Peptides against a protein of PDB entry 2MBZ. Designs and how they scored, part 98

Target 1, 143 residues: chain A of PDB entry 2MBZ
Amino acid sequence: GINLTPEEKFEVFGDFDPDQYEEEVRERWGNTDAYRQSKEKTASYTKEDWQRIQDEADELTRRFVALMDAGEPADSEGAMDAAEDHRQGIARNHYDCGYEMHTCLGEMYVSDERFTRNIDAAKPGLAAYMRDAILANAVRHTP

## One batch from the design tools (peptide; made by RFdiffusion4, then SolubleMPNN)

Design b2_p25_4_s3
Fold by OpenDDE base, seed 1:
Structure b2_p25_4_s3 (fold): chain B 143 residues (1-143), chain A 25 residues (1-25)
Amino acid sequence: as target 1 above (143 residues)
Amino acid sequence: DEEEERRRRLRRAAGALAALSAYAL
């Protein structure tokens, strides 16, 4: 799991504990490249690293919410740029994430109610908006 | 159909991030 004390985890993630999903993730995806890469990368992460990752995620969430509030389409330049930053953040912090992989993640955001609830906590419909932006970004980057 | 299967495989691979890093969306 995440190499933080319970206190540190609370400081970074609050009431959310990503380790609560470790068993399910291992059972379902433990033999995948993504899982191996993520475990390898995160093994060296400090509290400060996790805090940075959380801050980046929060910033991205705010960007998407702002775009939605402004009425910007999910295929707008702004929304697609946010999706691209999301993809790059995944690649940097967790595992190699191409555009197709990213679209699959987007689909999971709307098909798995657990993800939908977590994402839409920031704004109803955010998961769907992100999915659409992710798809649009993938399309514009496909030659 | 082949594309759907391909997407399913990729979705499974991506699931590790989704579950563990839900805080990062």
Scores: peptide ipSAE 0.101, ipTM 0.734, DockQ to the pose 0.037; fails the geometry check
Fold by OpenDDE base, seed 4:
Structure b2_p25_4_s3 (fold): chain B 143 residues (1-143), chain A 25 residues (1-25)
Amino acid sequence: as target 1 above (143 residues)
Amino acid sequence: DEEEERRRRLRRAAGALAALSAYAL
């Protein structure tokens, strides 16, 4: 899993332990290209790399929340741009993430209650908002 | 159909990021 000491993991992820899902992820998706790419990329990640990833996630969370608070629709340019940045972040840090893959992730955010709860901790309905923004962004980039 | 099956495969693949996405979106 994540090659950090318990102390480092706490510093980066707080009370959330990503390794608690390692077995499930491996069992369900271990034979996918995405899994392999992620393992290859993250194998060399340092604490600083993981912290950067968390910082990026936090920034995107705040950005989406701000859009919602401003009343911007999920298919607004601002929301779609945030979704695009999210997609690109996944591509940089984990695995190739095309628009179709991204929409699938968005659907997971609303279909898996574990994701929904974690995402909506920042703001109720955020997971659905992100899903809609992701879909809108995919549509505008698909002929 | 074929396209729907492709999407299903991609959704399964997307789960590879499940643990990370839980805290990293």
Scores: peptide ipSAE 0.096, ipTM 0.727, DockQ to the pose 0.035; fails the geometry check
Fold by OpenDDE base, seed 5:
Structure b2_p25_4_s3 (fold): chain B 143 residues (1-143), chain A 25 residues (1-25)
Amino acid sequence: as target 1 above (143 residues)
Amino acid sequence: DEEEERRRRLRRAAGALAALSAYAL
């Protein structure tokens, strides 16, 4: 789990407790490379590390919302660049994230109601927009 | 304040996205 006190978790994540999913993730993906990599990387994370990750996610969310508000297509260069930054952020912070994996994550954002609800809290339809941008970014990077 | 509430929603979503990245395996 995340090595933070309940108070620190609240300061960083607010009302959202990521550890509520720990058992489910372990049961479903505990034998995957991604799980192993994530556990190894995050085991040493400090409060400051988690805060940085939250700041990055916050900035990315703002970028996607701004793109949607501006009417930019999900396959615009701006949207695809945001998707690429999202992919790279996952790779830096958690586990190797290729374009295929990223596309699968995008599909999960729209197929799992829990993800959709959490993402769309910023803006209705954001999960679908992100999925489309992720797919477009994957396509442009596929030979 | 709508601006403040919007920022709160964005923060919650950002937190979820970060957590989802960690647990989206």
Scores: peptide ipSAE 0.061, ipTM 0.670, DockQ to the pose 0.574
Fold by OpenDDE base, seed 2:
Structure b2_p25_4_s3 (fold): chain B 143 residues (1-143), chain A 25 residues (1-25)
Amino acid sequence: as target 1 above (143 residues)
Amino acid sequence: DEEEERRRRLRRAAGALAALSAYAL
């Protein structure tokens, strides 16, 4: 699991405990390249690394929320750029994330109610907006 | 159809980051 003390985990993730899903993730996807890459990359992560990742996620959340509040379509340049940054962040921090993989993640955000609830905690409909932006970004990069 | 099957396989693989992706959105 994540090599942080319970206190550090609380400081970084708050109420979200990524370790509660570790068994499910391992059982369902433990033999995938994505899983192996993620485990390898994150094995050396410090509290500061995890905090940076969380900060990046928070920033992206704010960015998407701002786009939604401004009424920007999910296929706007702004929304697609945010989706691209999201994809690149996953690639840097966790595993190689191509556009197809990213669209699959987007679909998971709306099809798995656990993800939907977590994401929409910031703003109702955010998961769907992200999914649509992710798809639009993938389309423009894979014509 | 074949593309959909590929997407299904990739979607399963994408779940490998389920726990971490949740906090990273």
Scores: peptide ipSAE 0.111, ipTM 0.735, DockQ to the pose 0.041; fails the geometry check

Design b2_p25_4_s4
Fold by OpenDDE base, seed 4:
Structure b2_p25_4_s4 (fold): chain B 143 residues (1-143), chain A 25 residues (1-25)
Amino acid sequence: as target 1 above (143 residues)
Amino acid sequence: MAAREEERRRRRAAGALAAGAMYLL
């Protein structure tokens, strides 16, 4: 799991505990390259690293919400750029995230109610907006 | 009150994004 004290975990993640999913993730994805890469990368992460990752995620959330509030389509340049930054953030922090993998994640955000609920806590429909932006970004980058 | 609720809301969204990248692949 995440090698932080309970206090540090609360500081970084608040009431959300990623470790609650550790068993499910290992069962479903423990044999994947993405899982292995993520475990390898995150094994060295400090509290400051985790905080940076959360700050990046918060910024991304704010960007998508701002785009939605402005009425920008999910396939706008702004939304696709935010989706690209999301993909690159995953690639940098966790595992190699190609456009196909990214579209799979986007679909999970709308198909797994746990993700939908958590994402839409920022703004109703955010998960669907992100999925659509992720797909549009993948399409524009497909040769 | 509202600012703390908004922060909690943002943390939940950030946690979901992180969980997607780390866990629920």
Scores: peptide ipSAE 0.091, ipTM 0.707, DockQ to the pose 0.634
Fold by OpenDDE base, seed 3:
Structure b2_p25_4_s4 (fold): chain B 143 residues (1-143), chain A 25 residues (1-25)
Amino acid sequence: as target 1 above (143 residues)
Amino acid sequence: MAAREEERRRRRAAGALAAGAMYLL
C-alpha cells in the first residue's frame, strides 16, 4: 500500500482513504506490468511526494472546471492539453500510460459510478467532460 | 464552513484520480 503512517495519510488525503481500493486493484490488475510499475515507483514516495501528486490533481481539476465554465468544448486545444497533462502525470507518477490506456481510464470515469460520483463532486458533468477530452487528445495523437 | 467542505471535496476528487490511476493498474 501507500507507505505512509495513518497520520500522514490523513494529512495528505483527509477523509479519503486510497487504501480502501487496494484489494480491488490487486484483484483486478495485480498481474499487470502497470501494477508492478506503480508499486515499484510509489514504494519510495514520501508524504511530500503524495502531497505533490494531490496538488497536481487539484490543479488539473481546476483547469477542467474553468474550461467547462468558459464553455470550451472538450475537444478544444485547452481541454485536450489538460487531458495530455493528465496522461503525462499518470506516466510520471505511476506507470507508462499510452493513449489507449488513457481512453480506457476515461471510459471508466463515466461507467463506474464510484468514479463518476467522486469526480463530479468538483463539478457535475466533469467526468464526462474529462472522458471526452481524453478521447479527443488520444485521437489527435493517433493519426 | 463552505470553504472547508469544498476543500474536502477537492481532496476526495484528487484522491479519486490517484485511486483511478491505481485502478487502471
Scores: peptide ipSAE 0.087, ipTM 0.699, DockQ to the pose 0.610; fails the geometry check
Fold by OpenDDE base, seed 5:
Structure b2_p25_4_s4 (fold): chain B 143 residues (1-143), chain A 25 residues (1-25)
Amino acid sequence: as target 1 above (143 residues)
Amino acid sequence: MAAREEERRRRRAAGALAAGAMYLL
């Protein structure tokens, strides 16, 4: 998994330990291309790389929250652009993330209570808003 | 001070969620 020390993990992720899910991830997705690609990419990541990934995620969260607070629809250009940046971030950092894969992830955010609770910690309804923006972004990029 | 720490906790939870969400696929 993540080759950081426990202290470095705490510095980057705080109270969230990604390694607590390593076994479940391996059991559910260990035979997928996405898992393989993520394992290969992240094997070389430094503390600074993980911190950058967290900073990117925090920025996207702030953008979505700001859009929600402004009353922008999830199918607005702003929300769809934030969803596109999210998709591209996954693609750069972890695994090839097409629009279909991204919509599957969005659905997981609302169907798995653990994801929903964690995402909605930033703002209630954020997981659903992200899912809807992800879907809208996928639709606008479908020929 | 507490409100800023809670906001940092919420933001770290959001970042941890992106990492956790990406790790959980």
Scores: peptide ipSAE 0.094, ipTM 0.684, DockQ to the pose 0.487; fails the geometry check
Fold by OpenDDE base, seed 2:
Structure b2_p25_4_s4 (fold): chain B 143 residues (1-143), chain A 25 residues (1-25)
Amino acid sequence: as target 1 above (143 residues)
Amino acid sequence: MAAREEERRRRRAAGALAAGAMYLL
């Protein structure tokens, strides 16, 4: 789990409690390299590290929302660059995230309603837009 | 009011993105 006090968790994540999903994550992915890498990396994370991760995610969300509001296609350079930054953020903070893994995550964002509703809280259709941008970014980087 | 709700929405979205890293979900 995340090594923060309840107060720190609230300050960083607000109403979102990541511990609610710890068991499910372990059950579904506990035997994967991604899970192992994430646990190893995050074990040393401070409140400030988690806050930085949240800030990065917030910035990315704002970028995607701005692209959507501007009417930019999900396969635009801007959207694909935002998807690439998302992939790199996962790779830096959690686990090795190749383009295939990233496309799988994008698909999960639209197939798991829990992700969809959480993402779309910023803007309706954001999860689908992100999935499409992730796919487009993967395609342009995978000959 | 609106700023706090927006912040909560951002945190939820960020949490979903972090969850997408298979640590939170």
Scores: peptide ipSAE 0.088, ipTM 0.710, DockQ to the pose 0.591

Design b2_p25_5_s2 (from b2_p25_5, 13 letters changed)
Fold by OpenDDE base, seed 5:
Structure b2_p25_5_s2 (fold): chain B 143 residues (1-143), chain A 25 residues (1-25)
Amino acid sequence: as target 1 above (143 residues)
Amino acid sequence: EEEERRERRRRRRAAGALAFLSYAF
């Protein structure tokens, strides 16, 4: 799990403990390279690293919400660029994230209601918008 | 009003941590 003290976890994640999903993550992804890579990378992460990752995720969320509020299509340059930054963020912080993997994640965001609810907490329909932007970004990079 | 602000902050923090899971997995 995340190697933070309870106090550090509270400071970074608040009332949410990501370790509550450790068993499910292991069950669903435990035999994947992504899981192994993420475990290896995050094993050395400090509180500041986790906070940075949260800040990056929050910034990306705000960016997608702003695109939706502006009425930009999910296949717009702006939305696809945000999706690309999302993919690169995953690759940098967690595991190798190609376009196929990224599209699979996007599909999970709309097919798993837990992800949908959590993402849509920022704005209704955000999960679907992100999925569509992820797919569009993958398509433009896989001609 | 303060309880609603606390609940919004809890939802935003939960949304952030869940966004983390959505980001990471």
Scores: peptide ipSAE 0.087, ipTM 0.671, DockQ to the pose 0.335
Fold by OpenDDE base, seed 2:
Structure b2_p25_5_s2 (fold): chain B 143 residues (1-143), chain A 25 residues (1-25)
Amino acid sequence: as target 1 above (143 residues)
Amino acid sequence: EEEERRERRRRRRAAGALAFLSYAF
């Protein structure tokens, strides 16, 4: 779990507590390299580290929302660049995230209603837009 | 001000999705 006090968790995540999913995550992915990498990296994260991660996520959300509002297609350079930054952010903060993995994550955003609901809280259809941008970005980087 | 507060809450929820993703793949 996240090594923060309840107060710190509230300050960083508000009403969202990622630890509520700890058991399910362990059951589904506990034997994967990605899980082990994430647990190892995040074990030492401070409140400031988690806040940075949240700030990065907020910025990415704003970028995607702005692209959608501007009518930019999900396979535009702007959307694909945002998807690339998202992928790199996961890689830096959590686990090695190649384009295939990233594509799988994008699919999860639209197939798991919990992800969809959380993402679309910023803007309806955002999860689908992100999925499409992630896929487009993966395609353009695939040899 | 209320709209800004609502927007902040929406952003936190979206950011929370990434935090969830940090554990769930």
Scores: peptide ipSAE 0.095, ipTM 0.700, DockQ to the pose 0.594
Fold by OpenDDE base, seed 1:
Structure b2_p25_5_s2 (fold): chain B 143 residues (1-143), chain A 25 residues (1-25)
Amino acid sequence: as target 1 above (143 residues)
Amino acid sequence: EEEERRERRRRRRAAGALAFLSYAF
């Protein structure tokens, strides 16, 4: 679990309790290298580290929303660059994330209703837009 | 200001869900 006090968790995550998914995450991914890497990296994370991760995620969300509002296609340079930054953010903070892994995550965002609902809370259709941008970014890097 | 606060909360929830359901950014 996250080694933050209840107050720190509230400050960083607000009403979202990440620990509510610990058991499911362990059951689904507990035997993967990604899970092991994430546990190792995040074990030492401070409140400030988690806040940074949230800030990065907020920035990415703003970028995708702005791209959608501007009518930019998901395979535009801007959308693919945002997808690349998303992939790199995962790599920095959690685990090695290749393009195939990234596309799998994108598919999960649209196939798991919990992800779709939470992502689309920022803007309807955002999860699908992200998935499409992730796929386009993967294609341009692995033609 | 209320809209900005609501938007920030929505983004925070989305970011948190992404991080902890997939162990991803």
Scores: peptide ipSAE 0.091, ipTM 0.723, DockQ to the pose 0.515
Fold by OpenDDE base, seed 3:
Structure b2_p25_5_s2 (fold): chain B 143 residues (1-143), chain A 25 residues (1-25)
Amino acid sequence: as target 1 above (143 residues)
Amino acid sequence: EEEERRERRRRRRAAGALAFLSYAF
């Protein structure tokens, strides 16, 4: 699992241990290249690395929320750029994330209620907005 | 009021941790 002390985990993730989902993640994704790449990359991550990942996620959330509040459509340049940054963030931090993979993740965000609820905790409809932006971004990058 | 604010912060942090997993898997 994540090689941080309980105190460090609390500082980075709050009163929550992400390792509680390790078994489910392994069962669902353990045979994928994405899982293997993520395990390999994250094995060397420090507290500071995990904190940066959280900061990036928070910034992305703020951007999407701001776009929604401004009434920008999910296929706007701003929303698609945020989706692109999301894709690139996954690629840097976890595993190779092409546009097809990204669209699959977007669909999961709206089809799995647990993901939807977790994402929409920031703003109702955020998961659907992200999915639509992810799809639009994939389309504009497809020849 | 302070207790409610603390509870909201705890909920947001928990949601953030769960959202982290949504980025990866």
Scores: peptide ipSAE 0.084, ipTM 0.659, DockQ to the pose 0.327

Design b2_p25_5_s3 (from b2_p25_5, 15 letters changed)
Fold by OpenDDE base, seed 3:
Structure b2_p25_5_s3 (fold): chain B 143 residues (1-143), chain A 25 residues (1-25)
Amino acid sequence: as target 1 above (143 residues)
Amino acid sequence: EEEERERERRLKRAAGALAFLSSAV
């Protein structure tokens, strides 16, 4: 799992414990290349690395929420740019994430109720908005 | 103030879940 002490995990993630999903993640995706890549990359991550990743994720969440509050369509340049930054963040921090993979993740956000609930904790409908923005961004970057 | 702290906690949980689960899939 995440190679942080319990104290460090609390400082970075607060009341949210990512290890709660470790067993499920291994069961569902343990045989994928993405899982292996992520385990290899994150094995060397420090508290500061995880904090940076958390800060980036928080910023993207706030950015999508702001777009929704402003009434910007999910296929607007702003929303698609946010989706692209999301994809690049995954690619940089975890595993190779092409547009096809990204669209699959977007679909999971709305098809898995547990994902939807966790995402929409920031704002109702955020998961659907992200899915739509991810799809739009993929379309504009593929022939 | 309290409302802002609660909002921040919700955003943090959502972002944390996204990051961890995204790394898994």
Scores: peptide ipSAE 0.090, ipTM 0.650, DockQ to the pose 0.639
Fold by OpenDDE base, seed 1:
Structure b2_p25_5_s3 (fold): chain B 143 residues (1-143), chain A 25 residues (1-25)
Amino acid sequence: as target 1 above (143 residues)
Amino acid sequence: EEEERERERRLKRAAGALAFLSSAV
């Protein structure tokens, strides 16, 4: 799993422990390119690297929430830009993430209740808003 | 249509590795 001590993991992730899903992830996706890329990239990550990733995720969450609160449509420029930044963040930190892959992730956010629950903890409907923004961003980048 | 759905499911599965590790965001 993540090569952090229990104390470091708590400092970075708090009550959320991504390692609790390691077995399921391995069983379901262990033979995929995305899994292999992620394992390779994250193998060298330090506590500070993981903290940075969490900070980036938190910032994106705040951006989406702010857009929702402002009544901006999910296909607004602001929402699509946030979705693009989300996609690029995945690409930098974990694995190559094209627009098709990103739309699939977005759909998973609303189809898997575990993701929906975790995401909507920040704001009800956030997962659906993100999914819609991700899709809109993919569409605008399709020639 | 079914082929597209199957492809989508396959890609979602692949991407799911990150989603769980990153709290889905």
Scores: peptide ipSAE 0.125, ipTM 0.729, DockQ to the pose 0.035; fails the geometry check
Fold by OpenDDE base, seed 2:
Structure b2_p25_5_s3 (fold): chain B 143 residues (1-143), chain A 25 residues (1-25)
Amino acid sequence: as target 1 above (143 residues)
Amino acid sequence: EEEERERERRLKRAAGALAFLSSAV
């Protein structure tokens, strides 16, 4: 799991403890390349690394919320650019994330109520907006 | 159609590791 003290984990993740899902993730995806890549990359992560990842996630959340508040459609250039940055962040921090993989993640955001609840905590409908933006971004990058 | 659906399910499962570690984004 994440090699941080309980205090450090609280400082970085607050009330959300990603380690609570470790067993489920291992059972469902432990034999996938994505899982292995993620474990390998994150094994060396420090508290500062995890904090950076959270900061990036928070920034992206703010961007999507701002786009929604501005009435920008999910297939707008701004929304698709935010989705692209999200995809690249995943690729940089965790595992290779192509457009198809990203689209599947987007669908999970709306189909798994646990993700929907966590995402929509920032703004109701955010998960659906992200899913749509992710899909639009994938489409524009697919010949 | 079925092949595409199966592929989607496989990719969706593979992406699960990150999803649970970075709950929201």
Scores: peptide ipSAE 0.134, ipTM 0.732, DockQ to the pose 0.034; fails the geometry check
Fold by OpenDDE base, seed 5:
Structure b2_p25_5_s3 (fold): chain B 143 residues (1-143), chain A 25 residues (1-25)
Amino acid sequence: as target 1 above (143 residues)
Amino acid sequence: EEEERERERRLKRAAGALAFLSSAV
């Protein structure tokens, strides 16, 4: 699990408790390469590392919300660039994330109500917008 | 200003959940 004290976890993640999902993730994905890579990378992460990851996620969330507020289509350059940065962030911090994997994640954001609820807490419809931007970004990078 | 702080808290929660759950896949 995440090697932080309860106080540090609260400082970084607030009321969100990542540990509540550990058992389910292990049961569903424990035999995948992505799970193995993530466990290996994050095993050495400090509080500062997790805070940086959270800061990056906060920035991306704000960018997507701003794009929606501006009326930018999900297949706009701005939305696709934000989706690309999201993909690259996953690749840097957790596991290899190609465009196919990224599209699968995007679909999960709208098909799993738990993801949808958490994402749309920032703005209603954000999960669907992100999914569409992820798909558009994948298309533009696929011959 | 309070509304902006509330918005920031919502964004932080959403982004935090997204980041960790994305890694969980």
Scores: peptide ipSAE 0.089, ipTM 0.649, DockQ to the pose 0.589

Design b2_p25_6_s2
Fold by OpenDDE base, seed 4:
Structure b2_p25_6_s2 (fold): chain B 143 residues (1-143), chain A 25 residues (1-25)
Amino acid sequence: as target 1 above (143 residues)
Amino acid sequence: MEEERRREERRRGRRVGGALMLPFI
């Protein structure tokens, strides 16, 4: 799991503890290459690394919310660029994330009610907006 | 009031950010 003290975890993640899902994640995805790559990459992460990852996720969330508030379509250049930055962030921090994998994540955000509720805590409809932006970004990069 | 709102916004942001890191953490 995340090699931080309970206090450090609270500082970085607050009320959301990713380790609460560790068993379910292992059961559902423990045999995937993405899971193994993420575990290997993150095993050396410091508190500062996790804080940076959290900050990047917060910035991404704010960026998508700002696009929605501006009335930008999910298939706008701005929304697709935000989706691309999300994909690249996953690739940098966790595992090789192709466009197909990214679209699968986007679909999970709207099909798993727990993801939807957590994401939409920032803004109602954010999960659907992100999914649509992820799909649009994948389409524009597919020959 | 404003400080409480800012604290709630930060809590929501961390929740969303944490959710976006799943499932492979």
Scores: peptide ipSAE 0.382, ipTM 0.837, DockQ to the pose 0.622
Fold by OpenDDE base, seed 3:
Structure b2_p25_6_s2 (fold): chain B 143 residues (1-143), chain A 25 residues (1-25)
Amino acid sequence: as target 1 above (143 residues)
Amino acid sequence: MEEERRREERRRGRRVGGALMLPFI
């Protein structure tokens, strides 16, 4: 799916290869609007676009880790703002991401052990903290 | 020692960043 050379993919993603999940992603979500939007949007992405998306995700990860290390609750303004930036980043780069969709992603981060393990590689409990911040952010924006 | 630690930290960041792009990439 990603229109990069093997060398460019290694430069951007390093030891993580998104293509290893392509078949599973297609099987589980290939009929969703979100999948179609992501494929259409990302079809024109350059190496520089993918590098920017990776840098944004790395920065967000560092921001959540810093909040946890500071002892900030997952329902703090800082944690909820980081969750909102995550939601908006998905909307800009991949697909329309409402608060319901975002909460579904947060639940997946703690229910799929592969997501939990990959996220918690930055800090133990990060996936749960992100899920809780995503839920809190959705609640504060629900009328 | 410090350069290896920084390389591992960047590699960990890249893996987590890639995981956050899923499932719809």
Scores: peptide ipSAE 0.236, ipTM 0.790, DockQ to the pose 0.620
Fold by OpenDDE base, seed 1:
Structure b2_p25_6_s2 (fold): chain B 143 residues (1-143), chain A 25 residues (1-25)
Amino acid sequence: as target 1 above (143 residues)
Amino acid sequence: MEEERRREERRRGRRVGGALMLPFI
């Protein structure tokens, strides 16, 4: 789990504690290389590291919402660049994230209703928009 | 009203950020 005090976790993540899903995450992904890489990389993270990661995720969310509000299609340069930044953020913070892995994550955002509900809390349809942008970004980088 | 909206928007952003990280935390 995240090596922060309950107070530090609340300051960084607020009402959404990722550690409440630790058992399910271990059951579903505990044997994957991505899970191992993430556990190894994040084991040394400070509160400041987690705050940076949260700030990056918040910025990405705002960027996608702004693109949707502007009527930019999910296969626009702006949306695909936001998807690329998401992929690179995963690679920096957690594990090596190729375009195929990223498309699998995008599909999970729309196929697991809990992800969809949590993502769409920012804007209805955001999970689907992110999935479509992720797919478009993968296609332009792997023609 | 505007401060409450901004507080709610920040709470929603944090929730989404946490959700994007879930599979690998």
Scores: peptide ipSAE 0.265, ipTM 0.806, DockQ to the pose 0.637
Fold by OpenDDE base, seed 2:
Structure b2_p25_6_s2 (fold): chain B 143 residues (1-143), chain A 25 residues (1-25)
Amino acid sequence: as target 1 above (143 residues)
Amino acid sequence: MEEERRREERRRGRRVGGALMLPFI
């Protein structure tokens, strides 16, 4: 799990504790290379590291919401660039994230109602918009 | 009212940010 005190976790993540899903995550993905890479990288993360990651995710969320509010299609350059930044952020902070892996994550955001509910807390339809942007970004980068 | 709205938006943002880090954290 995240090596922070309950107080530090609350400061960084607020009412959402990612560690509440630790057992399910381990059961579903514990044998994947992505899970192993993430556990290895994050084992040394400080509160400041987790705060940076949270801030990056918050910024990304704001970008997608702003694009939706502007009426930009999910396959617009702006939406695809935000999806690319998301993919690169995962690659830096957690695990090697290719376009195929990223599309799988995008599909999970809409197929698992818990993800959908958590993501759409920022704006209704955000999970679907992100999925579509992720897919469009993957398509434009496919050789 | 505006400060409370901004506090709620920050709470929602943190929840989404945490969700986007899953499942490999």
Scores: peptide ipSAE 0.288, ipTM 0.814, DockQ to the pose 0.652

